# Ledger of designs, part 12: peptides against a protein of PDB entry 6GMG

Target 1, 331 residues: chain A of PDB entry 6GMG
Amino acid sequence: DSDDRVTPPAEPLDRMPDPYRPSYGRAETVVNNYIRKWQQVYSHRDGRKQQMTEEQREWLSYGCVGVTWVNSGQYPTNRLAFASFDEDRFKNELKNGRPRSGETRAEFEGRVAKESFDEEKGFQRAREVASVMNRALENAHDESAYLDNLKKELANGNDALRNEDARSPFYSALRNTPSFKERNGGNHDPSRMKAVIYSKHFWSGQDRSSSADKRKYGDPDAFRPAPGTGLVDMSRDRNIPRSPTSPGEGFVNFDYGWFGAQTEADADKTVWTHGNHYHAPNGSLGAMHVYESKFRNWSEGYSDFDRGAYVITFIPKSWNTAPDKVKQGWP

## One batch from the design tools (peptide; aimed at target 1 G250 F251 D255 G275)

Design b1_p17_2 (made by RFdiffusion4)
Pose (drawn by RFdiffusion4):
Structure b1_p17_2 (pose): chain A 331 residues (1-331), chain P 17 residues (1-17)
Amino acid sequence: as target 1 above (331 residues)
Amino acid sequence: SYDESMTKRREYIGSLS
């Protein structure tokens, strides 16, 4: 009867996954089966396949956060985040539009702010920034050389990110990555690391001391990207879900999707990996399923979330959790 | 489907409220 979280059992390294295919842009499989796929195509350490450890299986069993947790080796901090927001569209649709049949002004403002974000450009911005970071760390063998290389390209590219504080989440992203300091990971050598991207969907109205309207319909001024850099201050994100509008209405607080470092130029052809909930086959929600969605399927989101952030972190190059190509389903 | 899973989860969370 217990809807307790259970850890999926160990899968032998030779056990192949059951086949599955995408339907209308999304593919899903039970977590036990995804572990088999992950061990075949994602588990490589210096080209050697590995069994998903007990610890990794535990992390994965927590739901959507599990895929990102496993692939990055760290619970997601969301410290370095990017998004795109059309300020002109937002200001114009507020002073020219009107609430629809059955909207409070707070609901109208919350929706317009939501629709003003552009998740394609937001992902595109994180893409170009991660590329600059990877070029900066290619031949840099200490952090100082990495930061010099990073600032040099940003200045020459006239990127407002060059003026970020030395201790900002942007410039400190590499040094604050635990695997960067680990002797078996980056060993303080930026050339052994790689920038990767994952996404977080979340709710904007997370201030518990704010009006109920913002908790139910969103805070338009919250989690907007800074101009020029596109950085999103994630410090006030506390994993607080959208408040219900009627009794019995439940919302999920956040969703994480793993992109990695795919080389596909078509943002619509990129695959994003995420789970539906924590693993509980003997309980109410049932077993965890891992979903592999095309970008548009992922960025469609749900009414639970009115904000999207595309986050950059680093993993060692010796890993294979962010390959150049990601295939939906199996084989 | 993922949508069905979300609906089910929302209904479950709502019941606990």
Fold by OpenDDE base, seed 3:
Structure b1_p17_2 (fold): chain B 331 residues (1-331), chain A 17 residues (1-17)
Amino acid sequence: as target 1 above (331 residues)
Amino acid sequence: SYDESMTKRREYIGSLS
C-alpha cells in the first residue's frame, strides 16, 4: 500500500533548481527539485508562473503516474492509445525461431510477442494522429466543428480512423477531457486545446482467467493494436503486474512517461519525464526521484512490462506543461 | 485517498540494456 506516501512540501516560486545528476544517460533529481524546475519552466498559466498547488504536489507524489498526472491535469485514463505490432515478424519468429536454452515455450512466445512491438513506430503513429487532431482543433470553436475538421483530415489522408464509431475514444477524447470544459481551460473551445502524448508500459498477462504461463511470461495476443488504426484496446488494463516466475520475485504495475507536445522530429532526441516510485522519504522506498530520459532510455522499458502504449490526451494551450522544446536536466 | 493500483512502487531505476 501507500500508507507511507508523503506529499512533498511547497517550494518557493522563485527558488531555482539544483543541478540534476546523470544516471545511465538520464537526468535525475529528487522530487522537490523537480517541483522547483516545474515552477520555473512548466507551471505557467497564461504566461504567468504558478506555485505547484498542494493538490498538484499530491498528484505528483504517486510516482511515475504522478508526473503525467500533474502535467496533463488529470489521472491517466489511457483510452486513446496507440502501438505498432509486426505481425509478420511475430509469425515468422514463432515458425522459424526456437526457445533459448532453458526457455519454456510460453516464455519464448511471450518474448517473441514483446519483441514484435515497435516502440518507435508506435510513438510515431501517436504523433501522426496528434498532428491531425491539432490541425482539426486549430480553427474549431465548438466540438461539432472540431469533429467535422477531424473527419475531413482523416478522409484526406485515407486514414482508417475515419471509420471509428462516434462513441470511440478517438472521437470522444476531447469532450471527455475535464480541462476542455473548464472556464479557465478550453471553455468548450477546441481551438484553445492541444493534443499531448504520454506513454504507458504495462504487463500483457493480466487476465486472471488465463493460464499461469500467460500471467508469468505474457499473453502474446493481448493488447495488440488494431490493423490500420493502431488503436489499442486498453479496457483490460487493470494495473495488474506480472506474476512472479520464481519465489520472492515481484514486479511493478506500470510505468508512465510524459512527452507532451515536443516538436523535435527525431524521436531519439525527444525527452520523456517519469518517476521511480511514490514519494516515501521516511519509508523503505525513500524519496521519489524524477528522471528525464531520452526516447532510447524510455522505450527500453523493463522486464516488468511487455507492452508499451502511446496515449493522446488534451491540455489547454494556456498551460506550459507541454512546451515545444524540453531541455533535459538542469541547468 | 486513491486505490493502491494507482501507485507505482518501483524502488529503483535499472540500468539500460
Scores: peptide ipSAE 0.058, ipTM 0.766, DockQ to the pose 0.079
OpenDDE base, seeds 1, 2, 4, 5: peptide ipSAE 0.055, 0.057, 0.055, 0.052; ipTM 0.750, 0.759, 0.761, 0.753

Design b1_p17_2_s1 (made by RFdiffusion4, then SolubleMPNN; from b1_p17_2, 11 letters changed)
Fold by OpenDDE base, seed 5:
Structure b1_p17_2_s1 (fold): chain B 331 residues (1-331), chain A 17 residues (1-17)
Amino acid sequence: as target 1 above (331 residues)
Amino acid sequence: SYDDDLAHIKKYLGSKL
């Protein structure tokens, strides 16, 4: 329900942002001020600052997903998603652990499954794959060359992704990227594109045919990464929130965080940009706020979610929405 | 540009941040 959603007004191209405010290790600002920062820092096309268009402001106004949307140039499809799951930890905890006081068996299993995911390793895997893809893109001037390069890179690293079907999201991701086909984007030239990363937090217990317990406490078997590849089948993610466990309890359906293509080797120093809700300055929710969080703040997530996926997509190299370095806040 | 998933767009995180 976004009936009271409003598109933020245009900001003058040369308007400087107001200072961000600190918030528990995050840098926070109102969406209008983020637009100002975005125009100064991220808007560049072929090295030229751009005013955020009405369409882009419209995308941004959708909240957390809007941040990823405006920076990636497309609504997230989440098809090329990675995670890391410690199967041994999961099995061991189930075998040797026990429910906490007041915790049901289903709640225990859901919690153990959640805790068996490693956000940092999931992020690391996505970065690894993005790096491989970027190498494959570098001098490929058609898709065939890109795919050949990609296969060679994977073979050299003995990566299980080399065994993926040609129709896999892994191999089809580039051709399915709208900006790849755009004249002012990739123009069907892979070497004009680069891999970028965003993250989605969501709930595992989305299967309506499953038990109520799974919907309340998580589905321990859902959205696990495939061994070797780290790929997560996201086809069953329908943006269904966690079911309430008590009257009046409510959960949000997802969270999106934009990373882009930062080169910071220390995961803890990477910056993740996300929004709190859709922009409703005249509504009960109020104005949208944008947060620039460190990985620790982002990866911590909320009780609303028990899964985190790190998704790869592509943007034109001519865009500056995914710079090598992201500075938290302003100035 | 719009996906069917927009029907279930995130509403609010609010004070959780």
Scores: peptide ipSAE 0.037, ipTM 0.766, DockQ to the pose 0.058
OpenDDE base, seeds 1, 2, 3, 4: peptide ipSAE 0.048, 0.029, 0.028, 0.029; ipTM 0.737, 0.697, 0.694, 0.693; seed 1 fails the geometry check

Design b1_p17_2_s2 (made by RFdiffusion4, then SolubleMPNN; from b1_p17_2, 10 letters changed)
Fold by OpenDDE base, seed 2:
Structure b1_p17_2_s2 (fold): chain B 331 residues (1-331), chain A 17 residues (1-17)
Amino acid sequence: as target 1 above (331 residues)
Amino acid sequence: SLDDDLAKIRAYLGSKL
């Protein structure tokens, strides 16, 4: 229950972070210390450091989603999501494979579906698309020019996204970004914006009208990417957690990881920033902690989730929440 | 609602990390 959530206090702009602690190959720190790092590294607007505002601290306090929220500038809508699914692997394993000892048929199918997703390929697809979008943004001073550039880029690459409807999340994402319209943001100038990426882990078995088995073990057919584009229809993601499979078992609704716009070509060397839970320093949950994980650690996920999506959104180029290089931990 | 979604964030992730 989020009733005991507390907004972290303001940190002086000049306060340096304490060193992060190693945690299972990750860099970990308490949320207050992350705010200090954020102010030193990511807070810049037009090159000037900013104190994290009360509003931003409040957003951050919500936990894993809060990290993405504060860095993207908006609550995640997850409309432009990508993944990679090996349909042949899935079909072949279902046909020729067998449930493990003690594994139900539904559990087997759910597991096979989960294992048929390729997190790295999904991430690479999102990066590819983000690059195309960034090229389209660079010399576009109105939305029409951006869209024209985007169409040309897609045509040149023979990308299936060129066939998407004009109202699809792919083409409408920029215009639906609040910071694009803000005077101190994009000011309706696409060339002032850049594409950024975050990831969401969630549960496939969210349909309450489906079988209990799907809610417990996953829906093998849910949240698959469209062939050619890699787009995932996220409209049915309602932040419903996995159903317990045993008494006392409980699952969380989602996890979010912030990547931004890192230029590191090796996916395994990219850094993903995420939080554990909402900030409750005086509650049973305790203080919120922030983790900076390598891709391997992030993409591994948890048993709470059987889907991973890589989502594109936009931020003003004047923001430094998505730098080319992200360093893990502090210093 | 957004508020409902945010309220569902649990500490279970913290215990796994």
Scores: peptide ipSAE 0.078, ipTM 0.802, DockQ to the pose 0.068
OpenDDE base, seeds 1, 3, 4, 5: peptide ipSAE 0.034, 0.034, 0.034, 0.070; ipTM 0.757, 0.756, 0.760, 0.797

Design b1_p17_2_s3 (made by RFdiffusion4, then SolubleMPNN; from b1_p17_2, 9 letters changed)
Fold by OpenDDE base, seed 5:
Structure b1_p17_2_s3 (fold): chain B 331 residues (1-331), chain A 17 residues (1-17)
Amino acid sequence: as target 1 above (331 residues)
Amino acid sequence: SYDEDLEKIRKLLGSKL
């Protein structure tokens, strides 16, 4: 229930942020102060600093998804998602491992499946694909040229994505991006767009027709990446949280982290921006806080989630919401 | 749907940070 959600007030365009505070390896600030930073650092359109609009502030106010929303320019659809799953590890652990003391078989299998995902490799796959896409975009002035370039790049790398259907989210992602079609965005020119990445953490056991055990402990077979491509079918993700395992226990439905288009080669040094909850300064939850976390902090996730996906979308190159370098905190 | 997703939006994770 977000009935007490409030849109943060406008911040003066030239107001500098207050210092962020450290929080267990993260940089943390209240949402109002993030808006100040955003205006100074990320707001630029065609090199010009912009005040965050009321609409953008409203998007941001939704919490973790709001950070991705305001920076990507659209509500996440999560259609072009990547992950990495170690099938051999999974099979071997199931075969040779055993439940811990007090752990049910279902709990064991769910845990093993969770542990068989590699967040870093999933992230790297997304970065690899984003890089290919960016090369394909660079000199393409229509979608046909982009697609031709993309296919050529994939063929050169012998990438399994070359075998995807033309209607696949992989090939349709650009044309389905609103900002690509906008006059002040891509204006239907692929070369004006760039690929960006965000991440979603969520629960695998979302199938209402499955066993209660899967809903409580995870569905080991759900949301696995396709071999070769790394693509995850996200169609069954309906933002359903983990089922409680004990009375009074509750889990949140998802977490979103914004990466953008950082060029830092070391994954551990990349910065992920995310929010804690919707902005409710007058409610029980309080003001929304924004965190800038290193990959380690982000990828750790929570027990609420057993899946992580790294999603590619597109933004206009004229936007500065995905700069090459993200500095953690302020100053 | 978009509206359904917003209705189920995450709200409590921040308390874990």
Scores: peptide ipSAE 0.040, ipTM 0.765, DockQ to the pose 0.062
OpenDDE base, seeds 1, 2, 3, 4: peptide ipSAE 0.057, 0.026, 0.044, 0.028; ipTM 0.768, 0.679, 0.752, 0.683; seeds 1, 3 fail the geometry check

Design b1_p17_2_s4 (made by RFdiffusion4, then SolubleMPNN; from b1_p17_2, 10 letters changed)
Fold by OpenDDE base, seed 5:
Structure b1_p17_2_s4 (fold): chain B 331 residues (1-331), chain A 17 residues (1-17)
Amino acid sequence: as target 1 above (331 residues)
Amino acid sequence: SHDDDLEHIRKYIGSKL
């Protein structure tokens, strides 16, 4: 229950962050200190540093999703999601593999499915698509021009996304982005926007009509990417956590990590920003902490989740929430 | 919907970090 959630107080615009601390290979800080860093590094609109608004601080206070929310400018809709699934590995392991000692068949199948997802390839697919989109956005001054450019780019690359329906989240993502329509955002000019990436970890076994085993151990068939495109149908993701397998066990519903538009070619060197929980400085959970993790640390996830998706959205180029380079920690 | 998502967030938001 988020009844203890508090909006972090405003930080002076020129207040420098305190040093981050190392935590399991990550850089960690309290949310208020992240706000300080954000104001110094990410807050810029048209090159001008901005104080994080009360609204933005409120968004941020929601925890892991809050980091993505404040940086993307909208609550994550997760409509344009990508993943990579090794179907051959999955089939072969199911056929030739065996449950571990004490592992049920359902648990085995769920685990094998989880292990058949490749987070790195999923991330790379999203980056590839984002790059195509960014090229299509360039010099496109209306949506029609953007879509035409996009189709041409996809055709040139023989990308299966070219066959998506015009109403697909792939083609509708830009026009459905609030900041695209804002006067101080895109102002309906695609060339003022850029594609950005965030990631969501979540549980596959969310269907309440399915077996208890699927809810406990995962649904091997759920949230698989479409062949060729890598698109994941996220419509059935309702933020339902994994079902407990033992009394007293509890799982969190999701984790979000913000990547933005880093240009670092080595996935392992990319930085992912995420939060631990909603900000409850006077509650049992305590203050929210923000982590800046390398891809390895991010992609490891938790036992709470058996799916990872890499989602594309858009922000105005005038925002500095998705810089080309992200430095881990402070200073 | 956004509201539905927020409801779930209020109930279960967090990370093991």
Scores: peptide ipSAE 0.044, ipTM 0.765, DockQ to the pose 0.058
OpenDDE base, seeds 1, 2, 3, 4: peptide ipSAE 0.037, 0.030, 0.038, 0.029; ipTM 0.757, 0.696, 0.759, 0.697

## One batch from the design tools (peptide; aimed at target 1 Y62 G250 N276 L285)

Design b1_p18_1 (made by RFdiffusion4)
Pose (drawn by RFdiffusion4):
Structure b1_p18_1 (pose): chain A 331 residues (1-331), chain P 18 residues (1-18)
Amino acid sequence: as target 1 above (331 residues)
Amino acid sequence: SSAEKAAKINAQNAKAAA
């Protein structure tokens, strides 16, 4: 009867996954089967396949956060985040639009703020920033050389990110990556690391001391990207879900999607990996399923979340959890 | 209900964040 979280059992390294295919842009498989796929195409350490460890299987079993947790080797901090927001569209639709049939002004403002975000440009911004970071660390063998290389290209590119504080989440992103300092990871050598991207969907109205309207309909001023840089301050994100509008209405507090470092230029052809909930085959929610969605399917989101952030972190180059190509389903 | 199900997911999310 227990809807307790269980860890999926170990899968032998030779066990191939059951086949599955995408339907209308999304593919799904039970977590036990995804572990088999992950071991075949994502588990490589210096080209050698590996079994998903007990610890990794435990992390994965927590739901949507599990895929990102496993692939990055760290519980997601969301410290370095980017998004796109049309300030002109937001200001215009507020002073020119009107609430629809059955909206409070708080609901109207919350929706307009939501629709003013552009997740394609937000992902695109994280893409170009991650590329600058990767070029900066290519031949840099100490952090100082990496930071010099990073500032040099940002200044020449007239990127407002050049003026970020030395201790900001942007400039400290590499040094604050645990695997960067590990001897078996980056070993304080930026050239052994790689920037990767994952996404977080979440709710804007997370201030418990705010009005109920913001908790139920959103805070338009919350989690907006700074101009020029596109940085999103994630420090006030506390994993608080959207409040219900009627009794019995349940919302999920967040969703994580793993992109990695795919080379596909078509943002709509990129694949994003995420789970539906924690693993509980003997319980109410059932077994965890891993979803592989095209970008538009992922960025469609749900009413649970009115905010999207595209996050940059680093993993060692020796890993294979962020390959150049990601294929939906199996084979 | 949907609320009970969301509570289960959110409780595990909270544990994962701990």
Fold by OpenDDE base, seed 1:
Formats: C-alpha cells, sequence, structure tokens
Structure b1_p18_1 (fold): chain B 331 residues (1-331), chain A 18 residues (1-18)
C-alpha cells in the first residue's frame, strides 16, 4: 500500500545539489537532491528558474513514473508508442533454435520474442517521428495547420504514418495534451509546443484469460509494432505485472525513463532519468532515489519486463524539462 | 486511479538498480 508515501519537502530555489554518486555505470542521488538539480537545470519557464511546486513534488514522489510525470507535466497516457520487432529473426529462432536446459517451450518462445525487439531501432523510430512532428509544429499557429504540415512531411518521406486515421493517437496526441490548451503553455498554438520522448518497460502477458504460461513467460504475439509505422497498440497495457514463476517471487508492474528532446545523435550517449520506487523515507522502501542512466543501462531493463515502448508526447517550448543536452550527475 | 497505478512500484527496482 502507498500509505507510507511522503511528498518531499520544498528545497530553497538557490540551493545547489550535492554531488551525485556512481551506481553501476549511472549517476544516482536521493529525490530531494534531484529536486535541487531540477530547480537549477530543468525548472525554467520562459527562461526563469522556478521552485518545484508542491503538486510537482507530489507527482515526483510516485517513483519512476513520477520523474516522467513532473517533466512532461501530465501522467503518462502511453498512446503514441513505438517499437521495432524483427519478425524474420523471431521466426528463424523459433524454427532453428531450441530451449535451454531447464527452459520450457513457453519460456523459450517468450524469451525469443523479447530478444526479437530492437530497443535501439525502436528509439530511433520515435526520434524520427518526433523530428517530423517538430517540423510540422514549427510554423503552425493552429491545429489545422499542424495537421496539414504533418501530412505533407509524411508524404515527402513516404512514411506509412500518412495512412493513419485522423482519430488515431498519432494525429490526436497534440489536441489531447493539457499543456497545449493552457494559457501559459501552448495557448492552442502548435508552434509553442515540441515533441518529447519517454520510455516504458512493461510485461506482455497481461491477458487474464490467456494461459498461465503466457502470464509467467510472456505472450510472444502481444504488443508488437505495426509494420511500416512502428506503432504499438498500448490499449491492452493495464499495468499488470509478470506472474510469479516460483513461490514468493514478485515483479514490478512498470518502469519509466525520461529522455525529453536530447539532440545527441549517438543513442549510447543519451541520458535517461528514472526513479526506483515511491518516496517512503519512514517506510520499509526508504527514500526515493533518482538515476540518470545511459541508454545501454536503461534499455537493458529488468526480468520484470519483456516489452519496451518509446512514447511521444508534447510540452511547451517555454519549459526547460527537455533540454537539447543533458549532463549526467552533478557536478 | 493514476495514483494507485503509480504506487505499485515496489523495492524490486531498487534491488535491481543496486
Amino acid sequence: as target 1 above (331 residues)
Amino acid sequence: SSAEKAAKINAQNAKAAA
């Protein structure tokens, strides 16, 4: 129960962070120190540094999803998600491969499916689409102009997304973003918005009507990207964790990593910000920690998850929660 | 509802990250 969750206290606006510490190739700090860094680096609205509000501190206190929440300005809806899946690799490995010693057939198929996803290509697809969206936003002063620009950009690139329905998450994502409608946000002006990226790790075997084996070892057919577009139907993601494979085993329901809008071309050099758990300084879990990980550390994920999605959303350009460059740690 | 979903992140991520 989240009954022991605590909202971190306010930090003085000009308080500098303590040094981050290395933790398995990533930079780590306690949540209060992240708030200090956030206020110095990411808090700016229209170029002015801001103290993290009580509401934002409350959002942050929810752990990994809290990091994405505070930086994106909304709880993740995950509707515009991308991945890459190698169908040929999957089929070939199923045909020519064999279960490992002690591995069941279902476990083998689940593992092969997991390994057939390419996290780097999935991330690159999301970045490609975000770039197209940003070009469409740049000089559009109403939604109609944005949509027209988007269709033109997609046509020029011969992108399969041009064939998506007008009601799809792809075309409706901007209008469904609260900060787009806010007076101090987009104010209904697309040119004031930019596309940003975060990632979600989750379990494929979430169908309660499916076999126990799928719930334990994954559903090889679930949450695959559509050919050509790379879009993942996330409608069946209900934050259901992996089922235990042994007595006493438990799994976490999801992980979230914030990328924003970094311009670093080398995926391996990009920084992903995420949290370990909700903030419970007086509870068994302890204080929340925030991690700044390189892509390799982030994309590796955990055994709790067999799917990774790269999600596009929007924030106002006046926010500095998604800068072009992210420096890992402090100083 | 969203808060309840977020609250289900337990200590396992912390262990894996440590």
Scores: peptide ipSAE 0.031, ipTM 0.733, DockQ to the pose 0.101
OpenDDE base, seeds 2, 3, 4, 5: peptide ipSAE 0.034, 0.030, 0.029, 0.031; ipTM 0.729, 0.724, 0.720, 0.730; seeds 2, 5 fail the geometry check

Design b1_p18_1_s1 (made by RFdiffusion4, then SolubleMPNN; from b1_p18_1, 8 letters changed)
Fold by OpenDDE base, seed 5:
Structure b1_p18_1_s1 (fold): chain B 331 residues (1-331), chain A 18 residues (1-18)
Amino acid sequence: as target 1 above (331 residues)
Amino acid sequence: SSAERAELINRAGAEALA
């Protein structure tokens, strides 16, 4: 299916973007024009604009994941993921609620589980943790100092993350970040790095050993955050889409949204950048489009997905792919 | 490689789903 994927051509460094177009409450443009914007706004390394490299353009061409890939500098591993799940709501609705007319029990349970996740609280948790990490990164010039700072911050906040194993994704995330080890990146100096956030939407019913109903309507027990920490075990996410519920129905495997490190306190005003599909200008899917959505548009998701996770990774502070302020669209 | 990651891309997206 991806055989028609094409790497977008290079754009001149000084080429200004064309205006974005409104699309369903979000700003939308073709991938080539996003490259132009990216070069003007996000490409800066040590304050200097950069042309998007062929490698970066190739990463970008993979669609929604490509947007996160090019801006984070690595393919998403999704290991440090957060969500919020209202267990009481879930239990109460299962006990006292009833399936809708024509809704099976499995559909009902899947829907109730989906509705028991709170995207905003999940996002807020990730932002909270990212802030703690950023404080721990500050003035830490080696990993040991970073880890010590992190533990102290967590202890001060009485955060359950302080009890995580030293080998957990939470503590190992920085050392496992390629850009942290790069000479022109972090150069093994935590203080040169910052935490950033992206989001993934995906399907819960991915277990092939489970019932067909779970694959069609969701697995209510899958990908729940751990109490206290909010950590989601993403190890079982294999990018398997929802199973069709009717003939001819098909679902997308995932969606990724890039947030970065925006400082906007109002979640509803934050901008999420994502792509529709891989770039196939000569194929049936057509050219890739990039969307800049407000949180409400992003977090709404699609019926293709019943889970949302907010993932923390790291980039060098010298990169401008995660500025404190993101403007939607162009100009 | 790009081929190895071919399975790790979205097949459609917001425009198609909107």
Scores: peptide ipSAE 0.038, ipTM 0.708, DockQ to the pose 0.085
OpenDDE base, seeds 1, 2, 3, 4: peptide ipSAE 0.031, 0.030, 0.028, 0.031; ipTM 0.696, 0.706, 0.691, 0.703; seeds 3, 4 fail the geometry check

Design b1_p18_1_s2 (made by RFdiffusion4, then SolubleMPNN; from b1_p18_1, 8 letters changed)
Fold by OpenDDE base, seed 1:
Structure b1_p18_1_s2 (fold): chain B 331 residues (1-331), chain A 18 residues (1-18)
Amino acid sequence: as target 1 above (331 residues)
Amino acid sequence: SSAERAALINAAGQEALS
């Protein structure tokens, strides 16, 4: 499927990016130019610029997921995911609403479910949890200290996450992060790590044993957040795209957006970095492009997807892939 | 697999993501 994928060539460390161009309200550039920007802005390890390695360039070449991959240091596992769902709105709309002209009942229910998710509240929940985790990481020099701090923070905030099992992705996420164990990363010291956020858009109707209608129009009951915690069980996400509703129609498998650890309080002003497709400069898809979008542009998503999740992972504080402030475009 | 890891865009979806 990705036979045309090519790893972008290396860029000189001192090469400055060409200007980005506006595209649908976002800043857009070709992948090689993003590498130039990345080397100038995000590549720093312990304060020193680094050339993007061949391995990192290979990760990046995978498209939207590649942007998250290169910046987080690992392929997304999506285990610690958050969302917000308005159950009352959903029930009310199903009861009192009606299908649009030409809309099937299944299509109506799928649409109502999609519209009952609040992307902003989902993002806010992830940021809240990431903040709690960052406080727990602070001055914790072993995992036990981190976990104790985390439990205390959750108890103080009366957060339902305090009731999660010790084996939950919530508590195991740090120890399962490769960079936490790396000598030049966390070196098993939680205080050297920080929580970061990325987002995934995907399709709810992925169960092959379910009705065709659910695969075509969405599964209203799938991938809802747990009450109180906001945790989404992502175990059933197998990167299966939406089923065609008409002959010749096709949909994309997923979209990923990198947020990192921006401190901007206004969600609408946050910047999300993502790619369109895998890099195929000599293929039909063409070169990979990278976009830096505001939250509004990112959260709107596409008709390909009816779910959005906001995922927490960890990176070493020595990395500059998740700065406090992200500037859109270049210069 | 490589296919599972890549953002696969078919002809119909290309305009939406480009």
Scores: peptide ipSAE 0.030, ipTM 0.719, DockQ to the pose 0.124
OpenDDE base, seeds 2, 3, 4, 5: peptide ipSAE 0.030, 0.029, 0.028, 0.029; ipTM 0.727, 0.718, 0.712, 0.725; seed 5 fails the geometry check

